Peptides against a protein of PDB entry 4N7V. Designs and how they scored, part 11

Target 1, 222 residues: chain A of PDB entry 4N7V
Amino acid sequence: TLRSITSPLVAHRLKPIRQKTKKAVVSILDSEEVCVELVKEYASQEYVKEVLQISSDGNTITIYYPNGGRGFPLADRPPSPTDNISRYSFDNLPEKYWRKYQYASRFVQLVRSKSPKITYFTRYAKCILMENSPGADFEVWFYDGVKIHKTEDFIQVIEKTGKSYTLKSESEVNSLKEEIKMYMDHANEGHRICLALESIISEEERKTRSAPFFPIIIGRKP

## One batch from the design tools (peptide; made by RFdiffusion4, then SolubleMPNN)

Design b1_p9_4_s1 (from b1_p9_4, 5 letters changed)
Fold by OpenDDE base, seed 2:
Structure b1_p9_4_s1 (fold): chain B 222 residues (1-222), chain A 9 residues (1-9)
Amino acid sequence: as target 1 above (222 residues)
Amino acid sequence: MLPLPEFPE
């Protein structure tokens, strides 16, 4: 099943974006829906042959073929749906569309990994917890130039000198220079705080059911 | 621009 290989994408709170690749244009709309436009080139003109429009919660997929499959000239936005549209739930999406959905999902996840959910200013750094899940990316921009980027899979460190390296194990983290460990400790503390705040704020958001509380900025740059 | 890979058709 599709669910066994990916979860429904979540585009809530994401800002509109449109990105073109060779064969596809992927967009997050103002409505927070996600569109994948499959692009084909014909006679030096790019045409959108197929569109997958996915709801913000990823659970509904609308598929249409502009101009009865003839294609619609690529524009600055997805072509409007035609009368002949197919609508699927996530669990009923035909397998032939799974790769395209996964592509959309990867895009959304990428956007989420770069979308601040919580920005927390400490005395020494700007900490940012991103929107992606599970294991949201966490970035720490120290005011002195050091940067730490934590993901579910690794920790990237950029030192003042510009030296950059990636840590993928506890052993590597433990082998860090003492100076870097200090930055890591601060980053970890900031991360802990952001996660705690996320939990608290999310709970309040759940209770109120009003406008989203995120993204949120806590503190200010000293 | 985000580092989105090409769609593999």
Scores: peptide ipSAE 0.210, ipTM 0.892, DockQ to the pose 0.827
Fold by OpenDDE base, seed 4:
Structure b1_p9_4_s1 (fold): chain B 222 residues (1-222), chain A 9 residues (1-9)
Amino acid sequence: as target 1 above (222 residues)
Amino acid sequence: MLPLPEFPE
């Protein structure tokens, strides 16, 4: 099943963006829908041959073939659906479109990993919990120039000197210099606080059923 | 711009 290889993408709270590659253009629209435009080149002109428009919650996929399948010239936004429109639920999406959906999902996750959900200013750093899941990215920008970037897979450290390295295990973290461990400790504390706030705020958001509370900013820059 | 890979076909 599609669900076995990817979860429905979630584009809520994401800002509009459009990014082009050689064979595809991926967009997040003002509506928070996600579009994948499949691009082909003919006579030195790029044409959109196929569009997947995915709802913000990832559960509905609308597929259409611009200009009766002949393609529509690539523009600054997806072409409007006019004909040859198919609508699928996530669980009923034909297998032939799974890779394209997965591509959209990866793009959304990438955007989410760069989209602040909680910004928390401490005495020493600007901490940012991102929107991606599971294991949201967490960035700590210390005011003295040190940066720590935590992902589900690794921790990247940029020291004041500009020296950069990646840690992929607890053993490597434990082998850090004492000075760096102090930064890591602060980062971990900020991370814990952000996760706690996320939980509390999300629960209140669920109860109120109002407009999204996120993104939020806690504290202020010293 | 994000490091989006090319679409694999």
Scores: peptide ipSAE 0.216, ipTM 0.893, DockQ to the pose 0.815
Fold by OpenDDE base, seed 3:
Structure b1_p9_4_s1 (fold): chain B 222 residues (1-222), chain A 9 residues (1-9)
Amino acid sequence: as target 1 above (222 residues)
Amino acid sequence: MLPLPEFPE
């Protein structure tokens, strides 16, 4: 099943973006829907031959073929759907479209990993919890130049000297120099706080059914 | 621009 290889993408709260590659253009629309345009080149002109439009919650996929499959010239936005439109739920998406959905999902996840959900200013650093899940990216920009980037898979450290390295295990973290451990400790504290606040705020958001609370900024740069 | 790989069609 598609669900066994990916979960429905989530594009809520993401800003509109359009990115072109050689064979595809992927967009997040103002509506927070996601579009994948499959591009073919004929006579030095690019044409959109197929469009997957995915709902913001990832559960509905609308597929259409511009101009009856003849293609529509690539423009600054996806072509509008016309007559021949197919609509699928996530669980009923034909296998032939799974790779394209995965492509959209990867893009959305990438965007989410770069989209601030919580910005938290401490005495020593600017901390940012991102939108991706599970295991949201967490970045710490210390005012003295040190940077720590935590992902679900690794921790990247950039020291004042510009020296950069990646840690992939607790043993490596424990082997850090004492001065670097201090930065890690602060980063971890900021991370804990952001996660706690995320939980609390999300719960209140659910209860009130109000406009989105995120993204939020806590504190200010000293 | 994000580091999005090419779609392998």
Scores: peptide ipSAE 0.224, ipTM 0.894, DockQ to the pose 0.828
Fold by OpenDDE base, seed 5:
Structure b1_p9_4_s1 (fold): chain B 222 residues (1-222), chain A 9 residues (1-9)
Amino acid sequence: as target 1 above (222 residues)
Amino acid sequence: MLPLPEFPE
């Protein structure tokens, strides 16, 4: 099943963006829908031959072939759907479209990993918890130039000198210089606080059913 | 611009 290889993408709260590659253009629209435009080149002109438009919650996929399948010239936005439109639910999406959906999902996840959900200013750093899940990225920008980037897979450290290294195990973390451990401790504390606040705010958001509370900013840069 | 890989075709 499609669900066994990817979950429905979630594009809520993401800002509009359009990203072009050689064979595809992926967009997040103002509506928070996601579009994948499949591009073909003919006579030195690029044409959109197929479009997958995915709802913000990832559960509805609309597929159409612009200009009766002849293609529509690539523009600054997806072409409008014509009469030949197919609509599928996530669980009913034909297998032939799974790779394209997965591509969209990867793009959205990438965008989410760069989209602040909680920004928290401490005495020493700007901490940012991102939108991606599970295991949201967490970045700490210390005011003195040190940077720590935590992902589900690794921790990247950039020192004042610009020296950069990646830690993938606890043993590597334990081998850090004491000075760097201090930064790591602060980063971990900021991370803990952001996760706690995320939980509390999400619960209140669920209860009130109001407009989205995120993204939020806590504190000010000193 | 994000580091998105090329579409796998």
Scores: peptide ipSAE 0.226, ipTM 0.895, DockQ to the pose 0.805; fails the geometry check

Design b1_p9_4_s2 (from b1_p9_4, 5 letters changed)
Fold by OpenDDE base, seed 4:
Structure b1_p9_4_s2 (fold): chain B 222 residues (1-222), chain A 9 residues (1-9)
Amino acid sequence: as target 1 above (222 residues)
Amino acid sequence: SLPLPEFPE
């Protein structure tokens, strides 16, 4: 099943963006829908041959072939759907479109990993919990120039000197210089707080059933 | 611009 290889993408709260590659253009629209435009080149002109438009919650996929399948010239936005539109639920999406959906999902996850959900200013750093899940990225920008970037897979450290390295295991974290451990400890504390606040705010948001509370900024730069 | 890889197909 599609669900076994990816979860429905979630584009809520993401800002509009358009990313062009050679064979595809992927966009997040003002509506928070996600579009994948499949591009072909003919006579030195790029044409959109197929469009997948995915709802913000990832559960509805609308597929259409611009200009009756002849293609529509690539523009600064997806071509409008006209005729021969197919609509699928996530669980009913034909397998032939799974790879394209996965591509959209990867893009959304990438955008989410760069989209602040919680910004938390501490005494020493600007902490940012991102929108991606599970295991949201967490960045800590210390005011003295040190940066720590935590992902589900690794921790990247940039020291004051500009020296950069990646940690992929607890053993490597434990082998850090004592001075760096202090930064890591602070980062971890900020991370814990952001996760706790995310939980509390999300629950309150659910109860209130109003406009999204996120993104949110906590504190201010000293 | 984000470091999105090319579409594989």
Scores: peptide ipSAE 0.191, ipTM 0.883, DockQ to the pose 0.762
Fold by OpenDDE base, seed 5:
Structure b1_p9_4_s2 (fold): chain B 222 residues (1-222), chain A 9 residues (1-9)
Amino acid sequence: as target 1 above (222 residues)
Amino acid sequence: SLPLPEFPE
C-alpha cells in the first residue's frame, strides 16, 4: 500500500514556494495545496505533461493532463485543470502515481524541516523548532556564532571558527570538549522548552478550535 | 531554493 511507504503529506501552515528541477516542478500554493508538474522538453521548450495536485492534508489527489495530454508550456504556476480530471483518495491512488506522490511528500517534509514552528529567544541563542515530524528539526543559533542543528538522525555543530562536524552517537556527544558541551546543554534545554510549549499550545488549539496558533515566537533577541 | 533531489523518473 501507499501508506506503507509514506504517510499523507501535511502542508498546513507552509508558505508558498515553487521549485523547478529538470523533470519536475513542485509547488506549494497559497491554498497550501501541493502540485507536482511533470515536465518534458520538446524543441527546446518545456511542457507540463502531467500534474498531481494534492490537498493540504494529503488525502486527496487530483490528476490531470494539460491540453488533452499534449502538454502545456511551463509557466510560473501550474496550468489550470481542464477536462479528464481524476480524483483519488490517498488510499485509492493508483500505484503508478505512488512515486510521484512520494516525491511530493519528500518535498513537503523538506520544507517543513525548514519552516519554523516555534522560535524561542534565550539569553544566548535563537532557538527554532521546525514543523517536520516526527522528530522535528531543532536549530540553535548562538549570538556568538556557534550553531547547533539537531535532527532525528544527527547533531551538527558549527563552531565559532567555522569548523563543522556531525555527531551521530551518544559516545561522540560525550567526547565533546567541555566548552562545546556547554553549548549543547543550552541547546538541549531550549529544545526541551520548545517541545513542552508545543505540547501545551497544541492542546489549547485542540480545545479552542480556533485559528492556528503556530508559528509562534517567544521572547526577543537581547 | 531547497536541496531537493531530482525526480527519479
Scores: peptide ipSAE 0.193, ipTM 0.884, DockQ to the pose 0.815
Fold by OpenDDE base, seed 2:
Order: sequence, then structure tokens, then C-alpha cells
Structure b1_p9_4_s2 (fold): chain B 222 residues (1-222), chain A 9 residues (1-9)
Amino acid sequence: as target 1 above (222 residues)
Amino acid sequence: SLPLPEFPE
């Protein structure tokens, strides 16, 4: 099943964006819907041959073929759904569209990993917890120039000198120089705090069922 | 732009 491969994408709170590749254009619309435009080049002109429009919660997929399947010239936004429109739920999406959905999902996850959910200013750094899940990215920008980027898979460190390296195991983390460990300790503390706040705020948001509380900013740059 | 890979077809 599609569900065994990926979860429904979640585009809530994401800002509009449009990114073009050679064969596809992926967009997050003002409505927070996600569009994948499949692009074909003919006679030095790019045409959109197929569009997947996915709801913000990822559960509804609308597929259409612009201009009766002949394609519509690529523009600065997806073409309007006018021809050969089909609508599917996530669990009823035909397998032939799974790859395209996964592509959209990966894009959304990437955008989420760059979208601040919580910004937390400490005495020494600007900490940012991102929107992606599970294991949201966490970035720490120290005011002295050191940067730490934590993901589910690795930790990237950029030192004052510009030296950059990636840590992928606990052993590597434990082998860090003492000076760097201090930065890591601070980053970990900020991370813990952001996760705690996320939990608390999310719970309140759930209870009130009101407008979203995120993104939020805590503190200010000293 | 984000480091999105090309869509393979």
C-alpha cells in the first residue's frame, strides 16, 4: 500500500513556494495545497502534461491533464483543472501515481525541514526547531559564528574557523574536542527546551481548536 | 532553491 511507503504529506503552515526541476515543478500554494506539475519539453517549449494537486493534509489527490492531455504551456503557477479530472483519497490512489505522490511528499518534508516552528533565542545562540517530522531538524546559530545542525540522521558542525564536519554516531560525538562539546551541550539544552515547549503549546492548541499557535518566537537576540 | 532531486521518469 501507499501508506506502507509514505504517510500523507502535511503542508499546514508552510509558505507558498514554487520549485522547478527538469521534469517537474512542485508548488505549495497559498491554500497550502501541493501541486506537482509534470513537465514535457517539445520544440524548445515546456508543457505541463499532468498535474497532481494534493490537499494540505495529504488525504485528497486531484489529478488532471491540462488542455485535454495535449499539455499547457508552463507558467508561473499550475494550470487550472479543466480536463480529465479525477479525485482520489490517499488510500485509493492508483499505484501508478504513487511515485509522484512520494515526490511531492519528499518536497514537503524538505520544505518543512527548512520551516521554523519554534525560534528560541538564548544568551549565546539562535535556536530553531523546524516543522519536519519525525525527528524535526534543529539548528543552532551561535552568535560567535559556530553553527550546529541536528537532523534525525546526523549532526553537522561548523566551527569558527569554518571547519565543517558531520557526526553520524555517538562515538564521533564523544570524540569531539572539549571546546566543541560545550557548544553541543548548549545546543542539546536548547533542543530539549524547544521540544518541551512544542509539546505544551501543541496541547493547548489541541484543546482550544483555535488558530494555529505556530510558528512562534521565544526571546530576542541580545 | 531547495536540494530537491530530479523526478525520474
Scores: peptide ipSAE 0.184, ipTM 0.879, DockQ to the pose 0.829
Fold by OpenDDE base, seed 3:
Structure b1_p9_4_s2 (fold): chain B 222 residues (1-222), chain A 9 residues (1-9)
Amino acid sequence: as target 1 above (222 residues)
Amino acid sequence: SLPLPEFPE
């Protein structure tokens, strides 16, 4: 099943973006829907031959073939759907479209990993918890130039000198120089706080059913 | 732009 290889994409709170590759253009619309345009070149002109429009919650996929399948010239936004459209739920999406959905999902996840959900200024650093899940990326920009980037899979450290390295195990973290451990400790504390606040704010958002609280900024740069 | 890989189609 599609669900066994990916979860429905989630594009809520993401800013509109359009990014072109050789064979595809992927967009997040103002509506927070996600579009994948499949592009083919003919006579030095690029044409959109197929469009997958995915709802913001990833559960509904609308597929259409512009200009009766003949293609529509690539423009600055996806072509509008015509009468010949197919609509699928996530669980009923034909297998032939799974790779395209996965492509959209990967893009959304990438965007989410670079979209601030919580920005937290400490005495020493700017901390940012991103939108991706599970295990949201967490970045710490120390005012003295040190940077720590935490992901689900690794921790990347950039020192003042520009020296960079990646840590993938607890043993590697424990083997760090004492001075670097201090930065790591601060980063971890900021991370903990952001996660705690995320939980609290999300719960309040659920209770009040108000407009989204995120993204938020906590504190001020010294 | 983000480091988006090419789609293999």
Scores: peptide ipSAE 0.192, ipTM 0.884, DockQ to the pose 0.822

Design b1_p9_4_s3 (from b1_p9_4, 6 letters changed)
Fold by OpenDDE base, seed 3:
Structure b1_p9_4_s3 (fold): chain B 222 residues (1-222), chain A 9 residues (1-9)
Amino acid sequence: as target 1 above (222 residues)
Amino acid sequence: MLDLPEFPE
C-alpha cells in the first residue's frame, strides 16, 4: 500500500513556493495545496502533461491532464483543471501515481525542514525548531559564529574556525572537545524547551477556535 | 531554491 511507504503529506502553515526541475515542477499554493506538474519538452517548449493536485492534509489527490492530454505550455502556475478530472483518496490512489506522490511528499518534507515553527532566542543563540516531523530539524545559531544543526539522523557542527563535521552516533558526541560540548549542551537545552513549548502550544491550539498559533517567536535577540 | 532531486520518470 501507499501508506506502507509514506504517510499523507502535510502542507499546513507552509508558505507558497514553486520549484522547477527538468521533468517536474512542484508548488505549494496559497491554499496550501501541493501541485506536481509533469513536464515534457517539444520543439524547445515545455508542456505540462499531467498534474497532481494534493490537498493540504495529503488525503485527497486530484489528477488531470491539461488540454486533453496534449499538454499545456508551462507557466508560472499550474494550469487550471478542465475536463476528465480524477479524484482519489490517499488510500485509493492508483499505484502508477505513487512515485509522483512520493516526490511531492519529499518536497514538502524538505520545505518543512526549512520552515520555522518555533524561534527561540537565548542569551547565546538563536534556536529554531522546524516544521518537519517526526524528529523536526533543530538549528542553533550562536552569536559568536558557532552553528549546530540537529536532524533525526545526524548533528552537524560548524565551529568558529570554519571547521565543520557531522556526528552520527552518541559515541562521536561524547568524543567532542569540552569547549564544543558546552555549545552542544546549550543546543540540547534549547531543543528541549522548544519541544516542550510545541507540545503545550499545540494542545492549547487544539482547544481553541482561534487562528493558528504557529509559527511563534519566543524572546528576542540580545 | 531547495535541493530537490530530479523526478526519476
Scores: peptide ipSAE 0.288, ipTM 0.910, DockQ to the pose 0.813
Fold by OpenDDE base, seed 4:
Structure b1_p9_4_s3 (fold): chain B 222 residues (1-222), chain A 9 residues (1-9)
Amino acid sequence: as target 1 above (222 residues)
Amino acid sequence: MLDLPEFPE
């Protein structure tokens, strides 16, 4: 099943964006829907041959073929659905579209990894918990120039000198210089706080059933 | 611009 290889994408709270590749253009619309435009070139002109429009919660996929399948000239936005429209639920999506959905999902996850959910200013750094899940990215921008970027897979450190390196195990973290460990300790504390706040705020958001509370900013830059 | 890979198909 599609669910066994990916979860429904979640585009809530994401800002509109459009990114072109050679064979596809992916977009997040103002409506927070996600579009994958499949592009073909003919006579030095790019045409959109197929569009997957995915709901913000990832559960509904609308597929259409512009201009009766002949394609529509690539523009600055997806072409409007007119002909050959099919609507699927996530669990009923034909397998032939799974790779395209996965591509959309990867795009959304990438955007989410760059989208602040919680911004927390400490005495020493600007901490940012991102929207992606599971294991949201966490960035710490120290005011003195040090940067720490935590992902589910690695920790990247950029020192004041500009020296950059990636840590992929606890042993590597433990082997850091004492000075860097101090930065890491602060980053970890900020991370813990952001995760705690996320939990509390999410619970209140659930109870109130109002507009989204996120993104949120805690504190101010000194 | 995000580091999005090309669509494989």
Scores: peptide ipSAE 0.291, ipTM 0.909, DockQ to the pose 0.809
Fold by OpenDDE base, seed 1:
Structure b1_p9_4_s3 (fold): chain B 222 residues (1-222), chain A 9 residues (1-9)
Amino acid sequence: as target 1 above (222 residues)
Amino acid sequence: MLDLPEFPE
């Protein structure tokens, strides 16, 4: 099943963006819907031959073939759907479209990993919890130039000298120099606080059923 | 620009 290889993409709270690749253009629209435009070149002109438009919650996929399948010239936005439109739920999406959906999902996940959900200013750093899940990226920009980037898979450290390295195990973390360990401790504390705030705020959102509270900024740069 | 790989097809 599609669900076994990917979860429904989630584009809520993401800002519009459009990125072109050789064979595809992916977009997040103002409506927070996600579009994958499959592009082919003919006579030095690029045409959109197929469009997958995915709802913000990832559960509805609308597929259409512009200009009766002949293609529509690539523009600065997806072409409007015509009369021949197919609509699928996530669980009923034909297998032939799974790869394209996955591509959309990867794009959204990348965007989410770069989209601040919580920004927290401490005495020493700007901490940012991103939108991606599970294991949201967490970045710490220390005011003195040190940067720590935590992902689900690794921790990247950029020291004041510009020296950069990646940590992939607890052993490596424990082997850090004492100086950098202090930065890591602060980063971890900021991370904990952001996660706690996320939980509290999310719960309030659930209770109130109000407009999204995120993104949120806590504190200010000293 | 995001580090998005090319679509394989």
Scores: peptide ipSAE 0.293, ipTM 0.911, DockQ to the pose 0.771
Fold by OpenDDE base, seed 2:
Structure b1_p9_4_s3 (fold): chain B 222 residues (1-222), chain A 9 residues (1-9)
Amino acid sequence: as target 1 above (222 residues)
Amino acid sequence: MLDLPEFPE
C-alpha cells in the first residue's frame, strides 16, 4: 500500500513556493495544496502533461491532464483543472501515481525542514525548530558564528573558523572538543525547550480549534 | 532554491 511507503503529506502552514526541475514543477499554493506538474518538452517548449493536486492534508489527490492530454504550456502556476478530473483518496490512489505522490511528499518534507515552527532566542543563539516530522530539524545559530544543525539522521557543526563536520553517532558526539561540547549542550537545551513549547502550544491549539498558533517566536535577539 | 532531487524516471 501507499501508506506502507509514505504517510500523507502535510502542507499546513507552509508558504507558497514553486520550484522547477527538469521533468516536474512542484508547488505549494496559497491554498496550501501541493501540485506536481509533469513537464514534457516539445519543440523547445515545455508543456504540462499531467498534474497531481494534493490537498493540504495529503488525503485527497486530484489528477488531471491539461488540454485534453495535449498539454498546456508551462506557466508561473499550475494550469487550471479541466472537466476531466479524477479524484482519489490517499488509500485509493492508483499505484501508477505513487511515485509522483512520493515526490510531492519529499518536496513537502524538504520545505517543512526549512520552515520555522518555533524560533527561540537565547542569550547565545537563535534556535529554530522546523516543521518537518518525525524528528523535526533543529538549527542553532550562535551569535558568535557557530552553527549546529540537528536532523533525525545527523548533527552538523559549523565552527567559527568555518570548519564543518557531521556527527552520526553518539561516540562521535562524545569525542567532540570541550569547547564544542559547550555549544552542543546549549543546543540540546534549546532543543528540549522548543520541543516542550511545541507540545504545550500544540495542546492549546488543539483545544482552541481556531487559527494556528505556529509559527511562533519566543524571545528576542539580545 | 531547495535541493530537490529530480523526478525519477
Scores: peptide ipSAE 0.290, ipTM 0.907, DockQ to the pose 0.808

Design b1_p9_5_s1 (from b1_p9_5 with D3V E6D)
Fold by OpenDDE base, seed 4:
Structure b1_p9_5_s1 (fold): chain B 222 residues (1-222), chain A 9 residues (1-9)
Amino acid sequence: as target 1 above (222 residues)
Amino acid sequence: DIVFPDLPE
């Protein structure tokens, strides 16, 4: 099943963006829907031959072939659907479209990993919990120039000198210089706080059923 | 800026 390969993409709260490549253009729209435009070149002109439009919650996929399948000239936005439109639920999406859905999903996850959900200013750093899940990225920008970037897979450290390295195991973290461990400790504390706040705020958001509370900023730069 | 790869097909 598609679900065994990827979860429905979630584009809520993401800002509009358009990324063009040779074969595809992927966009997050103002509506927070996600579009994958499949691009072909003919006579030195790029045409959109197929469009997957995915709902913000990832559960509905609308597929259409612009201009009766002849293609529509590539523009600054996806072509509007006119005819020959197919609508699928996530669980009913034909397998032939799974790879394209995965492509969209990976793009959304990348954008989410760079989209602040919680910004938290401490005495020493600007901490940012991102939107991606599970295991949201967490960045700590210390005011003295040190940077720590935590992902589900690794921790990247940039020291004051500009020296950069990646840690992929607990043993490597434990082998850090004492000075760097202090930064890591602060980063971990900020991370804990952001996760706690995310939980609390998300629960209140659910209860109130109002406009999204995120993104939020806590504190201010000293 | 976000750099995303081409469609892998």
Scores: peptide ipSAE 0.276, ipTM 0.894, DockQ to the pose 0.874
Fold by OpenDDE base, seed 5:
Structure b1_p9_5_s1 (fold): chain B 222 residues (1-222), chain A 9 residues (1-9)
Amino acid sequence: as target 1 above (222 residues)
Amino acid sequence: DIVFPDLPE
């Protein structure tokens, strides 16, 4: 099943973006829907032959073939759907579209990993918890130039000199110089705080049925 | 800016 290889994409709170490649254009719309336009070149002109429009919660996929399948000239936004459209739920999406859905999902996850959910200013750093899940990316930009980027898979450190390295195990973390460990300790504390705040705020969102509280900014740069 | 690969085969 599709669910066994990917979860429904989640595009809520993401800013609009349009990413063009040779064979496809992926967009997040103002409506937070996600579109994959399949591009074909003919006579030095690019045409959109197929469009997958995915709801913001990833659960509904609308597929259409512009201009009766003849294609529509590539523009700055997806072409509008015509009469011949197919609508599927996530669990009923035909297998032939799974690769394209996964492509959209990976794009959304990338965007989410670069979209601030919580920005927290400490005395020493700007901390940012991103939107991706599970295991949201966490970035710490120290005011003195040090940067720490935590992902589910690794920790990247950029020192003042610009020296960069990646840590993938606890043993590597433990082998860090003491001065770097101080930065790591601060980063970890900021991370803990952001996760705690995320939990609290999310719970309040659930209770109040309010408009989205995120993204939020806590504190100010000193 | 976000750089994303083309649609895979």
Scores: peptide ipSAE 0.284, ipTM 0.895, DockQ to the pose 0.867
Fold by OpenDDE base, seed 3:
Structure b1_p9_5_s1 (fold): chain B 222 residues (1-222), chain A 9 residues (1-9)
Amino acid sequence: as target 1 above (222 residues)
Amino acid sequence: DIVFPDLPE
């Protein structure tokens, strides 16, 4: 099943973006829907032959073929659907479209990993918890130039000297220089706080009918 | 900037 390969994409709170490649254009719309335009070239002109429009929660996929399948000239936005539109739920999406859905999902996850959900200023650093899940990326920009980037899979450190390295295990973290451990400790504390606040704010957001709380900024740069 | 690869299909 598609669900065994990927979860429905989540594009809520993401800013509009359009990314063009040779074979496809992927967009996040103002509506927070996600569109994959499949591009073909003919006579030095690019045409959109197929469009997957995915709802912001990833559960509904609308597929159409512009201009009766003949294609529509590539523009600055997806072509509007006209006739012969197919609508699928996530669990009923034909297998032939799974790779294209996965492509959209990967793009959304990438965007989410670069989209601030919580920005937290400490005495020593700017901390940013991103939107991706599970295991949201967490970046710490120390005011003295040190940077720590935590992901689900690794921790990247950039030292003042410009030296950069990646840590993939707890043993490697424990083998760090003492001065770097201090930065790591601060990063971990900021991370803990952001996760705690995320939980609290999300719960309050669930209880109220107010506008979305995220993204949020806590504190100010000293 | 976001760099994303082409569709592998």
Scores: peptide ipSAE 0.277, ipTM 0.895, DockQ to the pose 0.850
Fold by OpenDDE base, seed 1:
Structure b1_p9_5_s1 (fold): chain B 222 residues (1-222), chain A 9 residues (1-9)
Amino acid sequence: as target 1 above (222 residues)
Amino acid sequence: DIVFPDLPE
């Protein structure tokens, strides 16, 4: 099943973006819907032959073929659907479209990993919890130049000198120089606070069923 | 900036 490969993409709170490649254009619209335009070139003109339009919650996929499959000239936005539109739920999406959905999903996940959900300014650093899940990326930009980037898979450290390295195990973290451990400790504290805030705010959103509270900024740069 | 690869075959 598609679900065994990927979860429904989530594009909520993401800013519009359009990424063009040779074979495809992937977009997050103002509506927070996600579109994959399949592009083919003919006579030095690019045409959109197929469009997958995915709802912001990833659960509905609308597929259409512009101009009855003849294609629509590539523009600055996806072509509007005309006739012969197919609408699928996530679990009913034909297998032939799974790869394209995965493509969209990966793109959204990447965008989410670079989209601030919580920005928290401490006395020493700007901390940013990103939108991706599970294990949201967490970045710490110390005002003195040190940078720490935490992901689900690794921790990247950039020291004042510009020296950079990646840590992939707890043992490596424990082997850090004492001066770097201080930065890591602060980063971890900021991370904890951001996660706590995320939980609290998310719960309030659930209770009130109001407009999204995220993204948020806590504090300001000294 | 975001760099994303082309659609795989």
Scores: peptide ipSAE 0.281, ipTM 0.894, DockQ to the pose 0.884

